# Peptides against a protein of PDB entry 5ONS: the designs that were tried, part 38

Target 1, 181 residues: chain A of PDB entry 5ONS
Amino acid sequence: MFKKFDEKENVSNCIQLKTSVIKGIKNQLIEQFPGIEPWLNQIMPKKDPVKIVRCHEHIEILTVNGELLFFRQREGPFYPTLRLLHKYPFILPHQQVDKGAIKFVLSGANIMCPGLTSPGAKLYPAAVDTIVAIMAEGKQHALCVGVMKMSAEDIEKVNKGIGIENIHYLNDGLWHMKTYK

## One batch from the design tools (peptide; aimed at target 1 I102 K139 L170)

Design b2_p23_4 (made by RFdiffusion4)
Pose (drawn by RFdiffusion4):
Structure b2_p23_4 (pose): chain A 181 residues (1-181), chain P 23 residues (1-23)
Amino acid sequence: as target 1 above (181 residues)
Amino acid sequence: EEEELEEEQEKALEEYEEFEEEH
């Protein structure tokens, strides 16, 4: 979603949200990520203004104190930014690719099933369309936010095709936009 | 073009390994 994304060519503007809207978004975040509920007062303090950074192709980025928290396209599901996920890794279920796939996902490639079924990889049960944190064999931190395109059981069996869609990866355009200011 | 892509992938991997070392 952000492979060729930068602030100049992709950010149209930034709107500060009213209280009515903030509560609605928080509710959606709760529905989508149940375990995030106890942490929202910390992530989105009552005191801080909440802004949406509007981007081309109807991408929205939710910001608090200039920190990028979540993003979505159209009115689709929210995804955590990798920076927020690094602070709260438990927000998402995990999938671990083998170390050989690291170079490909850092270049924006989708995750093929061999990257999840090979030794060094760890594949956990997941239904299709689940938003997952991609972990790397031998690495402590997540490197990609993905969406299951095939269920985990199908990935084990079919073992060919895109297993996980690469949505956001380390040092993509979104990662480079450290803060909005 | 393939060589340039491999060089970019190797650089991205090195940056990632550096990130892990910093943390």

Design b2_p23_4_s1 (made by RFdiffusion4, then SolubleMPNN; from b2_p23_4, 10 letters changed)
Fold by OpenDDE base, seed 4:
Structure b2_p23_4_s1 (fold): chain B 181 residues (1-181), chain A 23 residues (1-23)
Amino acid sequence: as target 1 above (181 residues)
Amino acid sequence: MEEEKEKEEEELLEKFEKFEEES
């Protein structure tokens, strides 16, 4: 989603959200990520304005005090940014790729099934379309936010093709944006 | 071209490892 993203070229505008819209978004975030509920007031304090940065290709980034928190495309589900996920790693269920897959993920490549079933990888139960944090063998921080294109069960059985779609990865255009005020 | 891609991928890995160490 952000492989060729540049803040100067791909950001269209920024809007401040009304209270009613913020409430709706918070409810949606709790529904998508139940584990975030106790932390949501810390992440999005009631006193702080919530903004949406509108980008090309129907991408929207949710921000508070300049911090990039979540993003979505075409009003689909919200994804946490890696920067938020690093602070709250429990927001998403995890999958772990093997060491050999790391460099490909960091180039924006989708995650192939063998990178999830090989020694050094860890595949946890997850349904298709689940948003997941991609961990790496021997590493502490998530390097990617992805979406399951197959269930974990099917990844193990088929073990061929795209297991997880790469949505946002370390050092992509969104990562380099850092803040937006 | 393949060697250049491999070098770029290795540099990406090194950047990630550096990030891990600095975090």
Scores: peptide ipSAE 0.451, ipTM 0.863, DockQ to the pose 0.901
OpenDDE base, seeds 1, 2, 3, 5: peptide ipSAE 0.437, 0.447, 0.441, 0.438; ipTM 0.857, 0.863, 0.857, 0.859

Design b2_p23_4_s2 (made by RFdiffusion4, then SolubleMPNN; from b2_p23_4, 10 letters changed)
Fold by OpenDDE base, seed 3:
Structure b2_p23_4_s2 (fold): chain B 181 residues (1-181), chain A 23 residues (1-23)
Amino acid sequence: as target 1 above (181 residues)
Amino acid sequence: MEEEKEKEMEELLEKFEKFEEES
């Protein structure tokens, strides 16, 4: 989603949301990520305005005080940014790739099944279309936000093709955006 | 071209490892 994203070229505008819209978004976020409910007032304080940065390809980024928190495309599900995920690692279920897969993930490549079934990988139960944090063998911080293209069970059984789609990864265009005010 | 891509990926890996150490 952000492989060739550049803030200067791909941001269209920024709008400040009204209170009712913010409330609706917060409810949606809790529905998608139940574990964030106790933390949502810290992540999105009531006193702070919430903005949407509108980008090309129908991408929207939720921001508070310039911090990039969540993003979505074409009014689909919200994804946490890696920067937010690093602060709140429990927002997403995890999957772990082996050491060899790291460099490919960091290049924006999708995660192939063998990278999730190898000895250094850890594959946890997850349904297709689940948004997941991609962890790496021997590393602490998520390097990617992805979407399960197969269930964990099918990844194990088939062990061929794309297991997880790479949506947002460390050092992509969104990562380099850092803040927006 | 393949060597250039590999070099780029290794640089990204190094950046990630540095990030891990400094975080």
Scores: peptide ipSAE 0.517, ipTM 0.899, DockQ to the pose 0.937
OpenDDE base, seeds 1, 2, 4, 5: peptide ipSAE 0.511, 0.512, 0.512, 0.507; ipTM 0.898, 0.899, 0.897, 0.898

Design b2_p23_4_s3 (made by RFdiffusion4, then SolubleMPNN; from b2_p23_4, 10 letters changed)
Fold by OpenDDE base, seed 5:
Structure b2_p23_4_s3 (fold): chain B 181 residues (1-181), chain A 23 residues (1-23)
Amino acid sequence: as target 1 above (181 residues)
Amino acid sequence: EEKKKEEEMEKLEKEFEKFEEES
């Protein structure tokens, strides 16, 4: 989603949201990520305005005080940014790739099944279309936010093709935005 | 082209390692 993304070229505008819209978004976030509810007040303080940064390809980024929190495309599901995920690593279920897969993930490549079934990888139960945090062998921080293209069960059985779609990764165009006020 | 791609990927790994150390 952000492999060839540049803030200067791909951001269209920014809009401050009305209170009623913010309430609706908070409810959607709690529905998608139930574990975030106790933390939502510090992530999105009631006193602080919430903004949407509108980008090309129908991408929207939710921001508070310039911090990039969540994004979506074509009003689909919300994804946490890696910056938010690093602060709250429990927001998403995890999958772990082996050491050899790291360089490919960081180039924006989709995650192939062997990188999730090999020694050093850890594959946890997850259904198709689940948004997941991608961890790496021997590393502490998530390097990617992805979507399961196969169930964990099918990844293990088939063990070929794309297991997880790479949506947002460390040092992509979204990562380099850092803040937007 | 393949050699250049491999070198770029190696650089990306180093950047990730640096991030981990500074976090």
Scores: peptide ipSAE 0.534, ipTM 0.912, DockQ to the pose 0.956
OpenDDE base, seeds 1, 2, 3, 4: peptide ipSAE 0.524, 0.532, 0.530, 0.528; ipTM 0.908, 0.911, 0.910, 0.910

Design b2_p23_4_s4 (made by RFdiffusion4, then SolubleMPNN; from b2_p23_4, 13 letters changed)
Fold by OpenDDE base, seed 4:
Structure b2_p23_4_s4 (fold): chain B 181 residues (1-181), chain A 23 residues (1-23)
Amino acid sequence: as target 1 above (181 residues)
Amino acid sequence: KKEEEEKKKEELLELFEKYEEES
């Protein structure tokens, strides 16, 4: 989603959200990420304005105090930014790729099934379309936010093709935005 | 071309490793 993204070229505008809209977004976030509920007031304090950075290709980035928290495309599901995920790694279920897959993920490549079934990988139960944090063998921080294109069960059984779609990865255009005020 | 792509991937990996060390 952000492989060729540049803040200077791809950001259109920024709007401050009304309280009613914020409430709706918070409810959606809790629905998508139940584990975030106890932390949501810390992530999005009531006294702080919430903004949406509108980008090309119908991408919207949710921000609070300049921090990029979540993003979505075409009013689809919200994804946490890697920066938020690094602070709250439990927001997403995890999948771990093997060492060899790291460089490909960091180039924006989708995660192939063998990279999730190899000895250095760890594949946890997850349904298709689940948003997941991509961890790496021997590494602490998530390097990618992805979407399961197959269930974990099917990845193990079929073991070929795209297992997880790469949505946002470390050092992509979104990562380099860092903040937006 | 392939060599250049591999070099870029190695550089990205190094950046990730650096981030891991700093965090």
Scores: peptide ipSAE 0.445, ipTM 0.893, DockQ to the pose 0.928
OpenDDE base, seeds 1, 2, 3, 5: peptide ipSAE 0.418, 0.423, 0.441, 0.440; ipTM 0.884, 0.887, 0.891, 0.890

Design b2_p23_5 (made by RFdiffusion4)
Pose (drawn by RFdiffusion4):
Structure b2_p23_5 (pose): chain A 181 residues (1-181), chain P 23 residues (1-23)
Amino acid sequence: as target 1 above (181 residues)
Amino acid sequence: SEEEELEEMEEELEEEAEEILEE
């Protein structure tokens, strides 16, 4: 989603949200990520203004104190930014690719099933369309936010095709936009 | 501070990712 994204060519503007809208978004975040509820007062303090950074192709980035928290396209599901996920790794279920796939996902490639079924990889049960944190064999921190395109059971069996869609990866255009200011 | 430590950690990860891509 952000492979060729930068602030100049992709950010149209930034709107500050009203209280009515903030509550609605928080509710959606709760529905989508149940375990995030106890942490929202910390992530989105009552005191701080909440802004949406509007981007081309109807991408929205939710910001608080200039920190990028979540993003979505159209009115689709919210995804945590990798920076927010690094602070709160438990927000998403995990999938671990083998170390050989690291180079490919850092270049924006989708995750193929061999990257999840090979030794060094760990595949956990997941239904299709689940938003997952991609972990690397031997790495402590997540490197990609993905969406299951095949269920985990199908990935083990079919073992060919895109297993996980690469949505956001370390040092993609979104990662490079450290803060909005 | 915790914020500075987080920023340093993220810079290290970014540098590691660039090194991996140069491989």

Design b2_p23_5_s1 (made by RFdiffusion4, then SolubleMPNN; from b2_p23_5, 7 letters changed)
Fold by OpenDDE base, seed 1:
Structure b2_p23_5_s1 (fold): chain B 181 residues (1-181), chain A 23 residues (1-23)
Amino acid sequence: as target 1 above (181 residues)
Amino acid sequence: SEEEEFEKELEELEKEAEKILAE
């Protein structure tokens, strides 16, 4: 989503959300990520305005105090940014790739099934379309936010093709935005 | 410290990512 993304070229505008919209978004976030509920007031304090950075291709980035928290496309599900995920690793269910897959993930490549079934990888139960954090063997930081293109069960059985789509990865265009006010 | 090691890992990952982009 952000492989060719550039803040200067792809950001259209920024709007401040009204209270009712913020409430709706918070409810959606809790629905998508139940584990975030106890932390949501810390992540999105009531006293702080919530803004949406509107980008090309119908991408929207949710920000508070300049921090990029979540993003979505075409009013679909919200994804946490890697920066938020690094602070709150439990927001997403995890999948772990082996050490050899790191270079490919960091290039923006989709995660192939063998990288999730090989020694050093850890594949956890997850349904197709689940948003997941891509961890790596021997690393504490998530490398990527992805979406399961196959169930964990099918990844193990088929063990061919794209297992997880790479949506947002370390050092992509969104990562380089850092902050936006 | 654990905090220093944690931050160092991220820096190393960023360096690796940058190297990949430069290839």
Scores: peptide ipSAE 0.561, ipTM 0.908, DockQ to the pose 0.408
OpenDDE base, seeds 2, 3, 4, 5: peptide ipSAE 0.472, 0.178, 0.540, 0.244; ipTM 0.877, 0.753, 0.902, 0.789

Design b2_p23_5_s2 (made by RFdiffusion4, then SolubleMPNN; from b2_p23_5, 7 letters changed)
Fold by OpenDDE base, seed 4:
Structure b2_p23_5_s2 (fold): chain B 181 residues (1-181), chain A 23 residues (1-23)
Amino acid sequence: as target 1 above (181 residues)
Amino acid sequence: SEEEEFEKELEELEEEAKKILAE
């Protein structure tokens, strides 16, 4: 989603959200990520305005105090930014790729099934379309925010093809954006 | 410290990512 993204070229405008809209978004976030509820007031303090940075390709980035928190495309599900995920790694369920898959993930490649079933990888139960944090063998930081294209069960059984789609990865265009005020 | 190691890891990952991009 952000492989060719550049803040100067791909950001269209920024809007401040109304209170009612913010409440709706918070409810949606809790629905998507139940574990975030106790932390949501810390992540999105009531006293702080919430803004949406509108980007090309129908991408929207939710920000508070300039921090990029979540993003979505075409009003689909919200994804946490890696920067937020690094602070709150429990927001997403995890999947772990082996050491050899790191270079591919960091290039923006989708995660292939063998990278999730090989020694050094850890595959946890997850349904199709689940947004997940892609962890790596021997690393504490998530490398990527992805979406399960196969269930964990099917990844193990089929063990071929794209297991997880790479949506946002370390050092992509969104990562380089850092903040927006 | 654990915090220092945590921050250091991120720097290393960023450096690795940059190298990959440069290839």
Scores: peptide ipSAE 0.548, ipTM 0.904, DockQ to the pose 0.413
OpenDDE base, seeds 1, 2, 3, 5: peptide ipSAE 0.539, 0.479, 0.280, 0.545; ipTM 0.900, 0.881, 0.806, 0.908

Design b2_p23_5_s3 (made by RFdiffusion4, then SolubleMPNN; from b2_p23_5, 8 letters changed)
Fold by OpenDDE base, seed 4:
Structure b2_p23_5_s3 (fold): chain B 181 residues (1-181), chain A 23 residues (1-23)
Amino acid sequence: as target 1 above (181 residues)
Amino acid sequence: SEEEEFEKELEKLSKEAEEILAE
């Protein structure tokens, strides 16, 4: 989603959200990520305005005090930014790729099934369309935010093709954006 | 501060990733 993303070229505008809209978004975030509920007041304090940075390709980035928190495309599900995820690693379920897959993940490649079933990988139960944090063998921080394109069960059974779609990865265009005020 | 240290950690992570890609 952000492989060729550049703040100067791909940001269109920024809007401040109304209170009612913010409330709706918070409820959606809790529904998507139940574990975030106790932390949501810290992440999105009531006193702070919430803004959406509108980008090309129908991408929207949710921000508070310039911090990039979540993003979505075409009003689909919200994804946490890696920066937020690194601060709150528990808001997504994890999957772990093996050491050999790291380079490909960092290049923006989708995660192939063998990288999730091989020694060094850890595959946890997850349904299709689950948003997951991509961890890596020997690394403590998530490399990528992805979406299960196959269930964990099917990844194990089929063990070929795209298991997880790479949505946002370390050092992509969103990562380099850092803040937006 | 904790925030500054966290940002340093993320910067380190970013640099490590770049090095991996350069290998």
Scores: peptide ipSAE 0.593, ipTM 0.924, DockQ to the pose 0.975
OpenDDE base, seeds 1, 2, 3, 5: peptide ipSAE 0.588, 0.585, 0.584, 0.587; ipTM 0.921, 0.921, 0.923, 0.922

Design b2_p23_5_s4 (made by RFdiffusion4, then SolubleMPNN; from b2_p23_5, 6 letters changed)
Fold by OpenDDE base, seed 5:
Structure b2_p23_5_s4 (fold): chain B 181 residues (1-181), chain A 23 residues (1-23)
Amino acid sequence: as target 1 above (181 residues)
Amino acid sequence: SEEEEFEEELEKLEEEALEILAE
């Protein structure tokens, strides 16, 4: 989603959200990520304005005080930014790729099944379309936010093809955006 | 501060990632 993304070229505008809209978004976030509820007031303090950065390809980034928190495309599900995920690693369920897959993930490649089933990888139960944090063997921090293209069960059985789609990864265009005020 | 430490940690993460890509 952000492989060729550049803030200067791909951001269209920024709007400040009304209180009612913010409330709706918070409810959506709690629905998607139930574990975030106790932390939501810390992540999105009531006193702070919430903004949406509108980007090309119907991408929207939710921001508070310039911090990039969540993003979505075409009003689909919200994804946490890696920066937020690093602060709150429990927001997403995890999958772990082996050491050999790291360089490919960091290049924006989709996660292939063998990288999730080989020694050093850890594959946890997850259904298709689940948004997941991609962890790596020997690494503490998530490298990528992805979406399960196969269930964990099918990844193990088939063990071929794209298991997880790479949506947002370390050092991609969104990562380099850092802040937006 | 905690925020400074966090940013330093992320910077190290960025650098490590670049090193991996250069391998």
Scores: peptide ipSAE 0.530, ipTM 0.906, DockQ to the pose 0.884
OpenDDE base, seeds 1, 2, 3, 4: peptide ipSAE 0.522, 0.501, 0.519, 0.529; ipTM 0.903, 0.898, 0.902, 0.905

Design b2_p23_6 (made by RFdiffusion4)
Pose (drawn by RFdiffusion4):
Structure b2_p23_6 (pose): chain A 181 residues (1-181), chain P 23 residues (1-23)
Amino acid sequence: as target 1 above (181 residues)
Amino acid sequence: SEEEEEEYEKALEELEEVEEELE
């Protein structure tokens, strides 16, 4: 989603949200990520203004104190930014690719099933369309936010094709936009 | 290709920098 994304060519503007809208978004975040509920007062303090950074192709980025928290396209599901995920790794279920796939996902490639079924990889049960944190064999921190395109059971069996769609990865355009200011 | 390998090497170097920032 952000492979060729930068602030100059992709950010149209930034709107500050009213209280009515903030509550609605928080509710959607709760529905989508149940375990995030106890942490929302910390992530989105009552005191701080909440802004949406509007981007080309109907991408929205939710910001608080200039920190990028979540993003979505159209009115689709919210995804945590990798920076927010690094602070709260439990927000998403995990999938671990083998170390050889690291270089490909850091270049924006989608995750093929061999990257999840090979030794060094760990594949956990997941239904299709689940938003997952991609972990690397031997790495402590997540390096990609992905969406299951095939269920985990299908990935083990079919073992060919895109297993996980690469949505956001370390040092993509979104990662480079450390803060909005 | 040579360009793809250079890109992979650069991505891996950037990963190491991110790991250091996180430590």

Design b2_p23_6_s1 (made by RFdiffusion4, then SolubleMPNN; from b2_p23_6, 9 letters changed)
Fold by OpenDDE base, seed 2:
Formats: sequence, C-alpha cells, structure tokens
Structure b2_p23_6_s1 (fold): chain B 181 residues (1-181), chain A 23 residues (1-23)
Amino acid sequence: as target 1 above (181 residues)
Amino acid sequence: SEEEKKKFEKKLEELKKELEELE
C-alpha cells in the first residue's frame, strides 16, 4: 500500500474529525481489535483532536497530535501503523517469518507460504482476512502489517502461493512519514 | 517522556538498520 508512497506527493489534505465520527471510529477499532479497548483512551485521549490525513488512492491515516495511529483504504478495515504496533504489540495476532523472508518483506513483497512454514517461522492459528503482525526470526519488533490471504491451516496444507498480503512494512513510505501535524 | 520517546525511536532505527543489513 505504501511501497511508492511519499508524504510530499501523496498527501492530499488533513481534516479534523467531528466528535460523532471519532466515536464511530473508536467503536470500529474496538470491534476490530477488542484488546485495544482498555488502551484506546491512552492512544486517543478525549481531549486531543483526531485528524485524518487523506492520501492518494483513497488512503486515510488517523492521527492524534501528529502521531500516525491507524490507516485504512476505501473505507475498509483499519490497520495499525507499525509505530503504534511497536508500542502496543498485542493489537494484532502475530505470525513469524524465517530469516530468509525478511529481505522480501522489507521490499514490500507478499509473504509466501513457505516463509511461514519453514523451521525458522512460526505459524499461529488465524482465519482468512485477519490482520496480522509479521514478526521475523530473532527480532522483537514487527516488520510488517499484513492480511491473511489463506488461513493458517491452509497455509500449512497447501504451502504454496501468497499466504499473507504485505500491507505496511518497515522503511516504506508510511514508516518514513513518522509524524504529521 | 520525550526522552523515552527518543530512546524508543532510536531503538527502532537501529532495528531497521539491522534488518537492512540482512539484505
């Protein structure tokens, strides 16, 4: 989603959200990520305005005090930014790729099934369309936010093709954006 | 704190560099 993203070229505008919209978004976030509920007031304090940075290709980034928190495309599900995920790693279920897959993940490539079934990988139960944090063998912080294109069970059985779609990865355009006020 | 934030960011940058070295 952010492989060729550049803040200077791909940001269209920034809008401050109304209270009612914020409430709706918070509810959606809780539905998507139930474990975030106790932390949501810390992540999005009521006293702080919530803004959406509108980008090209119908990408919207949710921000509070310049911090990039979540993003979505075409009114789809929200994804946490890696920066937020690093602070709150429990927001997403994890999958671990082997060392060999790291280079490809960091290039924006989708995660292939063999990279999730190899000895250095760890595959955890997850259904199709689940948003997941991609961990790497020997690393403590997520490298990527992805979406399961196959269930964990099918990844293990089929072990061929795209297992997880790469949505947001370290050193992509969103990562480099860092903050926006 | 701001100091903690800076330390955290530094750690992430170091992680990024470490991962880039694997390329």
Scores: peptide ipSAE 0.074, ipTM 0.688, DockQ to the pose 0.046
OpenDDE base, seeds 1, 3, 4, 5: peptide ipSAE 0.056, 0.050, 0.060, 0.050; ipTM 0.664, 0.663, 0.669, 0.656

Design b2_p23_6_s2 (made by RFdiffusion4, then SolubleMPNN; from b2_p23_6, 10 letters changed)
Fold by OpenDDE base, seed 2:
Structure b2_p23_6_s2 (fold): chain B 181 residues (1-181), chain A 23 residues (1-23)
Amino acid sequence: as target 1 above (181 residues)
Amino acid sequence: SAEEEKKFEEALKKLEEELKELE
C-alpha cells in the first residue's frame, strides 16, 4: 500500500474529525482489536483532536498529536501503523517469517507460504483476512503489517502461493512519514 | 517520558540496521 508512497506527493489534505465520528471510529477499533480497549484512552486521549490525513488512492491515516496511529483504504478495516504496533505489539496476532523472507518483506513483497512454514518461521492459528503482525526470529518489533490471504491451516496444508499480503512494512513510505501535524 | 521515547527510537533504529544487514 505504501511501497511508492511519499508524504509530499501523496498526501492530499488533513481534516479534524467531529466527536461523533471519533466515537464511531473508536468503536470500530475496539471491534477489530478488542485488546486495545483498555489502552484506547491513552492512544487517543479525549482531550486531543483526532485527525484524518487523506492520501491518494483513498488512503486515510488516523492521527492524534501528529502521531500516525491507524490507516485504512476505501473505508475498509483499520490497520495499525508499525509505529503504533511497536508500542502496543499485542494489538495484532503475530506470525513469524523465516530469515530468508525478511529481505522480500522489506521490499514490499507478499509473504509466500513456504516463508511461514519453514523451520525458522512460526505460524499461529489465524483465519483468512486476519490482520497480523509479521515478526522475524530474534526481533522484538514487527517488520510488517499484513493480511492473511489464507488461513494458517491452509498455509500449512497447501504451502503454496501467497499466504500473507504485505500491507505496511518497515521503511516503506508510511514508516518514513513518521508524524504529521 | 521523553527518555523512554528516546530509548524506543534508538531501539527501532537498531532494528532497522539489523534488518538491513539481513538483506
Scores: peptide ipSAE 0.145, ipTM 0.718, DockQ to the pose 0.045
OpenDDE base, seeds 1, 3, 4, 5: peptide ipSAE 0.056, 0.047, 0.089, 0.054; ipTM 0.655, 0.676, 0.690, 0.648

Design b2_p23_6_s3 (made by RFdiffusion4, then SolubleMPNN; from b2_p23_6, 8 letters changed)
Fold by OpenDDE base, seed 3:
Structure b2_p23_6_s3 (fold): chain B 181 residues (1-181), chain A 23 residues (1-23)
Amino acid sequence: as target 1 above (181 residues)
Amino acid sequence: SAEEEEEFKKKLELLEKYLEELE
């Protein structure tokens, strides 16, 4: 989603959200990520304005005090930014790729099944379309936010093709955006 | 390629430094 993203070229505008809209978004976030509920007031304090940065390709980034928190495309599901995920790693279920897959993940490549079934990888139960944090062997912080294109079960059985779609990865355009005020 | 490998090494270095800073 952000492989060719650049703040200067791809951001269209920024809008401040009304209280009612913020409430709706918070409810959506809790629905998607139930574990976030106790932390939501810390992540999105009531006293702080919430903004949406509108980008090309119908991408929206949710921000508070310039911090990039979540993003979505075409009003689909919200994804946490890696920066937020690093602070709150429990927001997403995890999958771990082997060391050999790291370079490909960091290039924006989708994660192939063998990278999830090989020694050094750890594949946890997850249904198709689940948004997941991609961990790497030997690393404690997520390298990527992805979406299961196959269930964990099918990844193990088939072990061919794209297991997880790479949505947002370390050092992509969104990562480099850092803040937006 | 050698260039790709160098880019990868740089990315890993950045990651390692970042992770260290987070600790």
Scores: peptide ipSAE 0.064, ipTM 0.638, DockQ to the pose 0.584
OpenDDE base, seeds 1, 2, 4, 5: peptide ipSAE 0.035, 0.039, 0.039, 0.045; ipTM 0.620, 0.623, 0.546, 0.616

Design b2_p23_6_s4 (made by RFdiffusion4, then SolubleMPNN; from b2_p23_6, 10 letters changed)
Fold by OpenDDE base, seed 5:
Structure b2_p23_6_s4 (fold): chain B 181 residues (1-181), chain A 23 residues (1-23)
Amino acid sequence: as target 1 above (181 residues)
Amino acid sequence: SAEEEKKFEEALKKLEEYLKELE
């Protein structure tokens, strides 16, 4: 989603949200990520304005005090930014790729099934379309936010093709957006 | 590839810088 993304070229505008809209978004986030509820007031304090950065290709980034928290495309599901995920690693279920897959993930490549079934990888139960944090062998912090394109069960059985779609990864265009006010 | 290795190192550097800011 952000492989060729550039803040200067791909951001259209930024709008401040009304209180009612913020409430709706918070409810959506709790629905997607139930475990975030106790932390949501810390992540999005009531006293702080919430903004949406509108980007090309119908991408929207939710921000508070300039911090990039979540993003979505075409009014689809919200994804946490890696920066938020590093602060709150429990927001997403995890999948772990083997050591050899790390360089490919960081190039924006989708995660192939062998990278999830080989020694060093750890594949946890997850259904298709589940948003997951991609962990790496020997690394504590997520390298990527992805979407399951196959169930964990099918990844084990088929063991070929795209297992997880790479949505947001370290050093992509979104990562380079440190803040936006 | 050399390009992939370069991207890996750059990403780690950025991650380390970010983590330092969290301290």
Scores: peptide ipSAE 0.141, ipTM 0.736, DockQ to the pose 0.306
OpenDDE base, seeds 1, 2, 3, 4: peptide ipSAE 0.085, 0.108, 0.044, 0.046; ipTM 0.667, 0.721, 0.633, 0.653

Design b2_p23_7_s1 (made by RFdiffusion4, then SolubleMPNN; its pose is not in this set)
Fold by OpenDDE base, seed 1:
Structure b2_p23_7_s1 (fold): chain B 181 residues (1-181), chain A 23 residues (1-23)
Amino acid sequence: as target 1 above (181 residues)
Amino acid sequence: SSDEEFEKKLKELEEEIEKLLSE
C-alpha cells in the first residue's frame, strides 16, 4: 500500500474529526481489535483532538498529537501503524517468518507460504482476511502489517503461493512519515 | 526508564534493518 508512497506527493489534506465521528471510530477499533479497549484512552485521550490525514488512493491515516496510529483504504478496515504496533504489540495476532524472508518482506513483497512453514518461522492459527503482525525470528518488533490470504491451516497444507499480503512494512512510505501535525 | 529501553531496542532494530537493506 505504501511502497511508492511519499508524504510530499501523496498527502492531500488533514481534517479534525468531530466527537461523534471519533466515537464511531473508537467503537470500530474495539470491534476489530478487542484487546485494545483498555488502552484506547491512553492511545486516544479524550482531551486530544483526533485528525485524519487524507492521502491519494483513498488512504486515510488516523492521528493523535501528530502520531500516526491507524490507517485504512476506501473506508475498509483499520490497520495499526507499525509505530503503534511496536508500542502495543498485542493489538494484532502474530505470525513469524524465518530470517531468510526478512529481506523480501522489507522490499514490500508478499509473504510466500514456505517462509511461514520453514524452520525459524512460527505459524499460528488464523483465518483468511485476518490482519496480522509479521514478526521474525530473533527480532522483538514487528517488521510488517499484513493480511492472511490463506488460513494458517491452508498455508501449512498447500505450502505454495501467497500466504500473507504485505500491507505496511518497515521503511516504507508510511514508516518514513514518522509524525504529521 | 521503560520508554528509554523501548527507544533503545527500536533503534537497535532499525540499525539491524539498515544493515540488511545495505546488503
Scores: peptide ipSAE 0.109, ipTM 0.735, DockQ to the pose 0.000
OpenDDE base, seeds 2, 3, 4, 5: peptide ipSAE 0.086, 0.096, 0.048, 0.072; ipTM 0.713, 0.732, 0.656, 0.681

